# Designs tried in a protein design run: peptides against a protein of PDB entry 8YR4. Part 26

Target 1, 309 residues: chain A of PDB entry 8YR4
Amino acid sequence: PRGSPALQLVVLICLGLMGLERALNVLVPIFYRNIVNLLTEKAPWNSLAWTVTSYVFLKFLQGGGTGSTGFVSNLRTFLWIRVQQFTSRRVELLIFSHLHELSLRWHLGRRTGEVLRIADRGTSSVTGLLSYLVFNVIPTLADIIIGIIYFSMFFNAWFGLIVFLCMSLYLTLTIVVTEWRTKFRRAMNTQENATRARAVDSLLNFETVKYYNAESYEVERYREAIIKYQGLEWKSSASLVLLNQTQNLVIGLGLLAGSLLCAYFVTEQKLQVGDYVLFGTYIIQLYMPLNWFGTYYRMIQTNFIDMEN

## One batch from the design tools (peptide; made by RFdiffusion4, then SolubleMPNN)

Design b1_p10_3_s4 (from b1_p10_3, 4 letters changed)
Fold by OpenDDE base, seed 1:
Structure b1_p10_3_s4 (fold): chain B 309 residues (1-309), chain A 10 residues (1-10)
Amino acid sequence: as target 1 above (309 residues)
Amino acid sequence: SLFSTEQEVD
């Protein structure tokens, strides 16, 4: 982005955060190995508790792998919103100005392609929803229930309670924050459609715009519409980062409580080192699909509203 | 996050 030194600094910060994610990907496994070694050596509780707490903090920063909702990834995504908006606006204005240089005959053929794209999007949405319900939502809920039962029967009942409270709080907050976000998304989509309609109307009136030499005026009106859209897009995208960070915090607290309790029981020789590895691995496996639960819930709500119309 | 953003763009 050559136009703003502030946006160039944001790009450099985002690149630095990407470097930090790579460092975390190496450090997290090292700290995990150190926990396993300390448990095997029957190390004193104080040293073990500090190492576990440090691991969970690093895991909170990293999140659950590629495209994870980790704190560093959320911060990068939040900072990148302004860079994306600047790039989008620049590309849209370049396309719009170039379309005002092109002859009217090119516009008449495009209306059929837009109707086809809307129809394909609607059909793909319904089919996609059914696939997400059957292959992602139902299995994830089943894995949570199986996990609660397993930890309650084969571990101490406190582990089953921690998983139950963590997952119940996670799902509840995901629903509540997703319903709150839906208002911002609807406002964004309405303004996107209005901005697109304004561009189409300007291009349909191309001969009139050219006759009055009003090309610069139409480009300025389009820029204002894009700025209004980007104000709503920022609210939508920032609310998504807030959702993801809230989800990451809830899972981080559950992982902290359960990992400390597991480590304590291993020091008392009530559990084995393998049980600590099992618990941590299982919670991470539950976390990975749950990151998408807000998206699935939103898709369910939109398709129900589209079926009522 | 990526898939939620990609499905919002398509």
Scores: peptide ipSAE 0.019, ipTM 0.623, DockQ to the pose 0.114
Fold by OpenDDE base, seed 4:
Structure b1_p10_3_s4 (fold): chain B 309 residues (1-309), chain A 10 residues (1-10)
Amino acid sequence: as target 1 above (309 residues)
Amino acid sequence: SLFSTEQEVD
């Protein structure tokens, strides 16, 4: 934000907190590994108690790998409110100024309520897009890259390859299936709006409907519109279940391959029992944000389309 | 939720 050094400092603090979240995503599994190894070795209670207390504190800061529930994420979100409000207000004022620069012919051809709705959609789309990119998509991709590097360096190149192939397949299928399902969602939303418009029109014409005793006819037409909506809603919901099941299958296969390989290396005494637990916990932690990736991709795609209109 | 819910951002 040009002109406010205080908001620039808040942006830098938020970027620092995002870096801290990435560090916590590596440290939490490491501390959990260390607890399992200390328990296996029957280490002294004092060492174990300090490691457990440190783990619980780091886990409180992290919020369980869903980037939205940890203390650091909540603090970042809280600090970002002022930056978002400043950005929103600036975009809204830019759109409003641009609308006043448009020709009188453009204004005479449009209803004021339509112009305001375009301005509101444009402002919401820009601010939403930036927030989803910076706080959800980029951090998730960064965590995947950090995970691949970590497993390649500290375990074996085979673990890094499994994570790479699993995540690449997951992301690709998520995008392809999300694009495929977008047509069903658009058809559903269009039919919902048409059904709502019919209900409003019938209620506005209530006196005419009463005069012709056409209540049963209007109710039956509304019922047919609801049945048509529910047929499209079912396709949207069934396509979401198919997406989630496809994602779950890719996750399950990646977790199976990596867990079997880790178990084999533990039997060969090349890895410790704690390293098996680290792999499973770290992979599950990477997958929690990825479950929302299809939603974020769709929101980004919708916001881009709403900015082009 | 482990499922990608359509959070309608109201």
Scores: peptide ipSAE 0.020, ipTM 0.620, DockQ to the pose 0.378
Fold by OpenDDE base, seed 5:
Structure b1_p10_3_s4 (fold): chain B 309 residues (1-309), chain A 10 residues (1-10)
Amino acid sequence: as target 1 above (309 residues)
Amino acid sequence: SLFSTEQEVD
């Protein structure tokens, strides 16, 4: 942010905390591996207790990934509140200034409530888009790349290839199925707006409906509109279950292939039992943020459409 | 469950 050195320092601290989250995503599985190896070797209690305590501390800092709030993520979110407020206020003032530069004819043709709704949607769209890109999309892609590099360097090139193919297929199917699902969501939202408009029109014309004793007819029309909406809602919800199941299948196949390969290398004494646990733990850690990737993609796409309008 | 379906909460 130009103009406040304090907010610039907060942005740098937040970027540093994002880097720390990436380091924790690698360190937590490594410490968990080390615990399993120390338990297998029947290591002395003092070494085991120190490694377990260090693991629990790192796990407290990390949390359970993007779905669970770790200490580092909570601290980042807390520090970011002031940066978000500064960015929101700057976007609101830019939109408001631009609206005042528009012709009187543009303002006379629009209701004041519609202009305020456009300004609020524009501000929410820009700030939401930036937050999803910086805090969810970019970190998830970085964790995938770090995972591919880590497995390629410390295991075997085959593990890096399995992670690369699994994550590439996951992301591709997530995008394709999300674009397909967006059609059902648009149809649902259009029918919701039409159902709401009918309810508002019926209530505004209440005197006319009562005069003609048409209450039963308006209720039946509203019921038909609800049934039509629920048919579209079911398609939207069923398409989400299909997305989640497709994602689960891709991760399940990647986990199966990599776990079988890891078990084979453990039987050949090329890897330890802890390395099998490391692989499974790390793949599950990559999967947790990826469950939301379709939602982030849809929100980004919606926010871009709302900025063009 | 290894496959916690974190539902995309709309």
Scores: peptide ipSAE 0.022, ipTM 0.649, DockQ to the pose 0.495
Fold by OpenDDE base, seed 2:
Structure b1_p10_3_s4 (fold): chain B 309 residues (1-309), chain A 10 residues (1-10)
Amino acid sequence: as target 1 above (309 residues)
Amino acid sequence: SLFSTEQEVD
């Protein structure tokens, strides 16, 4: 972004964070290996606990298997919102200005009907997504239940309790935060529609705008509408980052508690090193589909509301 | 775009 040194700094910070994500992707497996080695060597508890805590902290920074929900990724996504908005606004204003520079013949020759086709594609996409989501929600919930049962029976009741508490808290917070976000998303969508309507109205009145040489005025009005939209979009996107970070924190706490407990039981020779590997792998596997749960809940909720209307 | 599916992009 050429015009704002602040946004240039944000881009550099985001690039730095992307570099940090790459470093974490290497460090996390190394620390995990080190834990396995220390467990195999029957290392003293203090060394294990420190290495496990360090691993979980790094894993919290990295996030899930993709790193998309990690603290560093969330921070990058959060900072990038303003850069994206600046770029989007610039492109939208360039397109809109260019449309007002086009000849009257171009405006008269274009069928308004293409605008309606975007609405129809959307309803079809939502319905297709719903079916996909329902087919993924049920298996994910089943996997959680199976996981709780498995850990309760084959490890210790404490592991089952940790998984139960972690997943229950995760689901509850996901629902609550998603419901809280829904208001921001609705406000964003309403303002998007209003911004679009303003652009359409300006373009339908193209002859009048051209007659009065009011193109600059209409561009500024559109800019103001975009700025208002982007203020709501920022709230929506920032609330998503907050959801993802909350989810990451809950899983991080579950992973910490369970990993420490597992490491302790391995030191007590009640569990094997393989059981530690299993626990960590299984929790990560449970986490991956759960990141979509907020999207699933929102989509289900939106469709229920849209079906009641 | 109307369909900002805020994919919780994993």
Scores: peptide ipSAE 0.022, ipTM 0.614, DockQ to the pose 0.109; fails the geometry check

Design b1_p10_4_s1 (from b1_p10_4, 7 letters changed)
Fold by OpenDDE base, seed 1:
Structure b1_p10_4_s1 (fold): chain B 309 residues (1-309), chain A 10 residues (1-10)
Amino acid sequence: as target 1 above (309 residues)
Amino acid sequence: MIVDEVEVEE
């Protein structure tokens, strides 16, 4: 944000909070490991109670699941509202200025409500794209890289390789299957809009329909449009189930391979019981944001198409 | 912001 030192400071604080979230994603599993090891060693209550209290505090800061529920994420989201409003207003003014630079022929051929919808769609598209890239896509990729480095340095290099292969295969299949399903979703949305337009046109012409006693004919045409929509909806929903099942299978195979290898090293006394718990906890933490990666990819792809129009 | 269909229901 050029021109406001206060908003520049807020952006720097938000970037610092994003770095803190990455540190928490590593520290929370480490503290959980340490609790399991202290319990196994029958350590003094004072050391155990301090480690448990520290773990619960770090878990409160991190939150659960999608990263949206943690104190640090909520504080970041709260501070970002001012930056988002500034960015949105700047994009909206740029789009509005560009619309005024367009030819008179372009404006005469379009309704004012269509022009406003294009401006709002363009603003939402750019602002949404930037938010998904900065707060979801980049952090998820960073957590994967940090995970690979951590397991390669502090575990055996085989664990880092398993995580690398699992996450690379997961991301590749997510992209390929999401691009494939986008065709079905576009066809569904086009047919939904056509079905809605037909219903609106029939209701706007209700006097004419009643005059010709054509109510049964309009209902039958609407039923045929719904059946055609539901055939496309089924393809979209079935393709989503296939994506989710493929993702679950890839993560399940990675978790199986890594958990068996970890269990083997614990039996050989090369790793502690806490290291097995750390591996499982860390893989689950990487998996939770990855469930949304296909949605983020689709939103990014849709937003790029909406910027070209 | 149209929250497009969530791929995974929590």
Scores: peptide ipSAE 0.023, ipTM 0.663, DockQ to the pose 0.125
Fold by OpenDDE base, seed 2:
Structure b1_p10_4_s1 (fold): chain B 309 residues (1-309), chain A 10 residues (1-10)
Amino acid sequence: as target 1 above (309 residues)
Amino acid sequence: MIVDEVEVEE
């Protein structure tokens, strides 16, 4: 943000916190490994208790689990509120200024509600796109790269290859299946809008429908529209289940291959039992944000289309 | 803002 050194400092702090989240994503599995190794070795209670306490503290900072945001992520989100408000206001004022520069003929040809809708869409699309790119997409890709590097350097190169192939296949299939699903979602949304429009038109013409005793006809037409909608909704929902199952299968195969390889190297005394647990926990940790990747990809595409219109 | 139901991939 040009013109506010305070907001520039907040952006730098938020970037620093994002870097800390990446470090936590590596450290948490390492500390968990160390706990498993210390438990296996029957280490003294003082060493174990210190390592467990440190792990729990790092896990509190990281968060992670269905529905819990970590302290670092919450602090970043809190600090970012002022930056988001500044960015949103700046985009809104730019759009509003541009709307005032448009010809009187353009304004007279449009309803005020349509102009306001264009301004709101433009602001929401730009601010949404930036938020999803900076806070979700880029960090997730960074975590994958860091994971590949970590496994390639500290494990055998075969582990880095398994993670690379698994994540590359996951991302590719997520994109391809999400693009395929977009057709079903568009068809569903179009039929939903058509069904709603028919219901509104029937209710606005209620007196005419009553005059002609056409109530049974309008109800039957609405039922047919609902059945047609539900047929498209089923295709949309079934395609989502197929996406999720495909993603689960790819991760399952990656976990299977890597876990078998870990188990083999543990039997050969090249790796410790904790390294087996580290691999499983790290892959699951990489998987959690990837579940949202299809949603982010769709939102990004929608926001791009809304900015071009 | 239609919160497009975040299809929570369960």
Scores: peptide ipSAE 0.021, ipTM 0.646, DockQ to the pose 0.115
Fold by OpenDDE base, seed 4:
Structure b1_p10_4_s1 (fold): chain B 309 residues (1-309), chain A 10 residues (1-10)
Amino acid sequence: as target 1 above (309 residues)
Amino acid sequence: MIVDEVEVEE
C-alpha cells in the first residue's frame, strides 16, 4: 500500500506469519515422529514430557492443518483486516472516480442501480480473488512442493514420486470434475431464482389470485417449480459426492502405496516406526486444505468472470 | 452472500 508505512509493516508481518505457517507444517509431523520414537525406545519421562509439551504448543500455533484454525493463521487474519479494508476502499474509490470520468451518454443509457451493482461486484471480485490466491492457493501449492522436497531428501526418491503423482492427479481431477459440476450448480441457482421470483409474483398478485379462485393452480405451479429445482439440486449434490469420493480414492491410493512402502522399509530397518507415523500425518495435513481446492477454484473463476463484466 | 456449499465432509 503506497502512503502508509504502518500498513506496509503489517503486510510484511503477515508474509512472515505465512512463512511461519509453512515451517510449522513441517515441524509438527517431525515432533510427532520424535514422540513415537521416544515412546518406542522407552526414553526417560523428562525428555518425553518436554517433547510432548513442545508438540502440543506447535500444534496450537498450527491448528488443524487447514491454515484457518491455528493461532498464527488467526493472528494473520486479524492483522490483514486493516489491509483488506484499505484495499477495498482504494478499489471502490478508483471505480467511483472512473465512473465519473465516463461520458454522459454512458450514464443516460444505464440505471444508477445497475452501475452501483457493477461497482460492488468489481470491488468484491478483486478483493476476493487476491485473498484466495495469496492465502489459500499459493500456500497449499507451497506445502505440496515442500512436502515433495522433504520426502525426497529424508526418506527416498520413491516417496517424493508417490506424493508428486498423487497430488498432481488429485489437483487435475479436482479441476476437471469442478468444471464439469459447475453447469449443474448454475442450472440449480437459475431454477432457485426462477422459483423464488414465481412465489414473489404470486404473492404480489394475491388479490387477483383470490378474485379468480386460482389458489390451487398457483400452489400446483409452485410445486412443479420445486420438483424441477429438487431434480437439479440432486444433480448438484450427487456431483459433489462424486468429486469428494474421487478425491478420497486418489488420496487413499497414495496413502496405501506410501504406507506399504514405508512399512516395508521399517521391516528392513532402513526407517523407524516414527517415520511411518510421520508419512501418514503429513499426507493427512496436505489433504485437509486440498478438500477446499475445488471451492477456491470455483470462487476464483466466478471472481474473474465478475471482473470482466 | 453466495453460501458456497462446503465441499468438506466434517
Scores: peptide ipSAE 0.022, ipTM 0.650, DockQ to the pose 0.106
Fold by OpenDDE base, seed 3:
Structure b1_p10_4_s1 (fold): chain B 309 residues (1-309), chain A 10 residues (1-10)
Amino acid sequence: as target 1 above (309 residues)
Amino acid sequence: MIVDEVEVEE
């Protein structure tokens, strides 16, 4: 945001909060480990109560339950609203200015509603792309890298290798299967639009359909279009289930390999029981945002295509 | 708002 020092400060605060979220993603599993170790050692209640209270406070800051956003993430999202509005308005004004610079021939061939839809699509594509990259994709990749480094330094190089191989395979399969799935989704969306268009055309011609008593014929044509749509929808949905199952298998194999290795090192007295719990907790925390990665990849790809058009 | 199919972690 060139021109507002206040918005520049808000961006810096948001970047600082993103750094804090990365630190919390490491600290929360560590504190949970410490609780398990203190419980195993039958530590004094005062030490245990302090560690539990600190863990719950850090967990409140982080969030990370199913559907619970953390305080830091909510504060970042709240502060970012003003930056997003500034960026959106700037993109919208640039698109609007560009539309006024276009030739009269370009405007005469298009309805005002189509021009507005192009402007809204362009604005949404640019702002969506930036938001998904900065707040979802980059942080998730950063957490994976931080996780690999953490496990390599504090556990053993073998743990870092397992996480690296698991996450690399997960990301690669997610991209490949998402690209394959995109064909089915595009076919579904095209058939959905065609089915909607047929319904609209039939309803706009209602007087003619009524005049010819062709209601049964139009209903049958609409049924055929719905059946064709549902056949494509099934392929799209089945391909999503296949993606999710493939992702689940990769994470399950990584969790199995790492958990067995942790258990072995605990039996050898090289790691504590809490370190086993840390590994499982940390892998689950990495997995949670990764399920959305296919969605983010597809949204990014769609937004790039929509920005080029 | 493209409600893209949330890969719902069930």
Scores: peptide ipSAE 0.024, ipTM 0.665, DockQ to the pose 0.122

Design b1_p10_4_s2 (from b1_p10_4, 9 letters changed)
Fold by OpenDDE base, seed 3:
Structure b1_p10_4_s2 (fold): chain B 309 residues (1-309), chain A 10 residues (1-10)
Amino acid sequence: as target 1 above (309 residues)
Amino acid sequence: PIFDEVVLEE
């Protein structure tokens, strides 16, 4: 964004954070390998515990993979909100101003396309939700239950308890924080609809706007409406980052507790090195779909809100 | 129309 040095700095910070994510993607496997080697060599507990703790910390920063909401990714997403909003607003204002320059015949033909788009959004939204519920939410919940049973039976009751507490806390916080953020999303959607309605009304009345040479006034009024929308969008997006970070923290604590306990039991020769690998892999596999669970639950709530309106 | 398709796919 050429107009704000502050936003340029934010872009540079976001690029730096993207570089850090790439470094983490290399470091996390290295530390994981080092843990496996230390476990194989029966290294002293202090060295193992430090390496495990460092790995979990790096994994907390990285997150679970592509689309995972690690701390660095969340911080990037949070900082990027203002850059995205600036770019969106600039493009919307450019399009809106250009639309006022277009011919009457173009504006008269548009009524059907916008109604179709609202209908297509509603239908695609409901169909997508049902698909996400059936194919992602239910299987993920099943995998959690299967995981709790598996770890309770084949490892120790303590592992099953850690997974149970971690996943229960994760789901509970996901619901509570998502219900909390729904207020911000409703306010955002209401203001989006009001902003769009103003743009549509201005464009439908473009003959009157041209007659009074009021194009600049309508653009400024639309700009004010967009700024008001973006204030609400920021709250919605920031609340999402908070949700994702809370989820990441809960999984990180579960991974830390379980990984330390597993490493300890491997040192006591009660578990194998492969069991440590299995535990960490399984928790990461549970985490990846769960990051989308908050998105699916948000889509569900959005579609319920959009169906109630 | 155009902006919403791009935002939904990201």
Scores: peptide ipSAE 0.014, ipTM 0.546, DockQ to the pose 0.046; fails the geometry check
Fold by OpenDDE base, seed 2:
Structure b1_p10_4_s2 (fold): chain B 309 residues (1-309), chain A 10 residues (1-10)
Amino acid sequence: as target 1 above (309 residues)
Amino acid sequence: PIFDEVVLEE
């Protein structure tokens, strides 16, 4: 943010906290591995207690990963409030200034409430996009890359390959299926708006409907519109279930392949029991933020299209 | 202009 050194410092602190979240996403599984290994070896209570206490502290800082209410995430969110308010106000003032530059003919053709609604939507869309990109999309991609590097360096190259293939396939299928679903969602939204408009028009013309005793006819037309809407809603909802099941299948196959390979290496004494637990924990940790990726992608796509026009 | 399309989708 130009003009406030204090807000610039807050942005730098927030970026530092985002880096700390990435470090925690690696450290938490490592400490959990170490606990499992210490338990397996029947290590002395003092060593175990220190490792458990350290793990719980790191887990408190992390929370449940990206999108969780961990201490670091909460602190980042708290500090970011002032930056968001500054950005929102700047966008709002830019939109408002632009609206005042528009011709009198443009203003006379629109209701003041519609113009204000456009300004509020524009501000919300830009601020929302920036937040989703910076705090959800970029960190999730970074965590995937860090995961691939970690497994490639500290495990076998085969684990890095499994994670790479699993995450690449997951992201690709998420994008492709989300783009496919967007057609069904658009059709649903169009029919919802048409059904709502028909209901409003019928109610605005209530006296005319009563004069012609057409209430049963209007109700039947509304019922037909609802049935048509529900057919489109079902397609949208069924396509969402298909997306979620596809995502679950990809993660399940990656988890299966990697877990079997890890179990094999543990039987050969090349890996420890804790490394098996680490792999499963880390994959599940990477999966949690990815469940929202399709939502973020759709929101980004919609808001970008709305910003280009 | 960005403003005319945003009104049509809601």
Scores: peptide ipSAE 0.012, ipTM 0.514, DockQ to the pose 0.033
Fold by OpenDDE base, seed 5:
Structure b1_p10_4_s2 (fold): chain B 309 residues (1-309), chain A 10 residues (1-10)
Amino acid sequence: as target 1 above (309 residues)
Amino acid sequence: PIFDEVVLEE
């Protein structure tokens, strides 16, 4: 944000909070490991209680589940509201200025409500794209890299390789299947628009439909259009289930390979029971945001197409 | 997950 030192400071604080989230993503599994090891060793209550309290505090800061609702994420989201508003206003003013620079012929050929809708979609697409890239895509890729480095340094290099192969295959299949699904989504959206247009045309011609007693005919045509839409919707939804199942299979295979390797090294006394729990917890933690990666990729593609139009 | 579209309309 050029021209506001206060908003520049807020951006720097938000970047610092994003770095803190990355640190918490490593620390939370480590503290959970330490609890499991202390329980296994039958450690004194005082040491266990401090470690548990520290873990719960770190977990409160991190959050958990689909969309981290942790204190750090909430604080970042709260501080970012003013930056988003500044960016949105800047994009909206740029689009509005550009629309005023367009030829009179371009404006005469379009309805004012359509022009406004294009401007609003353009603003939303740019601001949405930036938010998804900065707050979802980049952090997820960073967490994967940090995970590979962590497992390669503190575990055997084979764990880093398993995470690398699993995440690379996951991302590749997510992209490929999402691009394949985009065809079904485009077909669905085209049929939805055609079905809506048919309903609007029938309602605009209501007097003519009444004059010819054609209500049953128009309802039947609308029903046929809905059935055709639902056939395309089913393909879109079924392709999403296929994506999710493919993602689940890749993570399941990575979790199986890594968990077996952990269990083997625990039996050889090279790793502790807590290290097995750490690996499983960390892989599941990496998987949670990756479930949305296909959605982010689709939104990025849609927003780029909407910016080119 | 299935609920892809709802988050963008806020």
Scores: peptide ipSAE 0.025, ipTM 0.649, DockQ to the pose 0.188
Fold by OpenDDE base, seed 4:
Structure b1_p10_4_s2 (fold): chain B 309 residues (1-309), chain A 10 residues (1-10)
Amino acid sequence: as target 1 above (309 residues)
Amino acid sequence: PIFDEVVLEE
């Protein structure tokens, strides 16, 4: 944010909090591992109680791995409100200024409500895109990289390879299936808008429809439009289920391969029982934000297209 | 699960 040192400081604090979230994503599984190992070793209550208390405090800061409910995430979101409002207002003023620079012919060819709707969509698109990139996409990619490095350094290169292959396959399939799905969603949204427009036009012409006793005809035409919409909605929803199932299969295979390998190394006394729990906890924690990655990718892609129009 | 956030058009 150029011009406000206070908002620049808030951005730096938010970036620092994002770094803290990444550290918590590593520390929480480590502390959970340590609890399991201390329980296995029948360690003295004083050391166990201190480790459990520390874990619960770190877990309160992290917020269950969903990234949305932790104290650090909530504090970041709270501080970001002012930055988002500043960015939104700046984009809105830029769009408004640009609209005033457009030719009179452009304005005469468009309804004022359509122009405002384009401005609002443009502002929402830019602000949404930036927020999703900075707070969801980049952190998720960072957590994957940190996870690969962590497992490669502290476990074995095989664990790092499994995580790498699983995450790469997951991301690739998520992108490919999301791009394929975007076609169905666009068709659905276009038909939704057409169905809504037909309903509005019929209601605006209510007197004419009543004069011709055409109510049954308008209802039937609206029904046909709804059926056509529902056919497209079904394709969109079915494609979402297919995406979710594909993601679930990749997760399941990665979790299976890594869990079997971890169990094997525990049986060979190369890893502790706590390391098995750490692997499962860390993998589940990586997968939670990845479930939304296709939504974020779609939103980013849609928002980029909406900015080019 | 990818929720299609219905962008609630405010």
Scores: peptide ipSAE 0.028, ipTM 0.648, DockQ to the pose 0.192; fails the geometry check

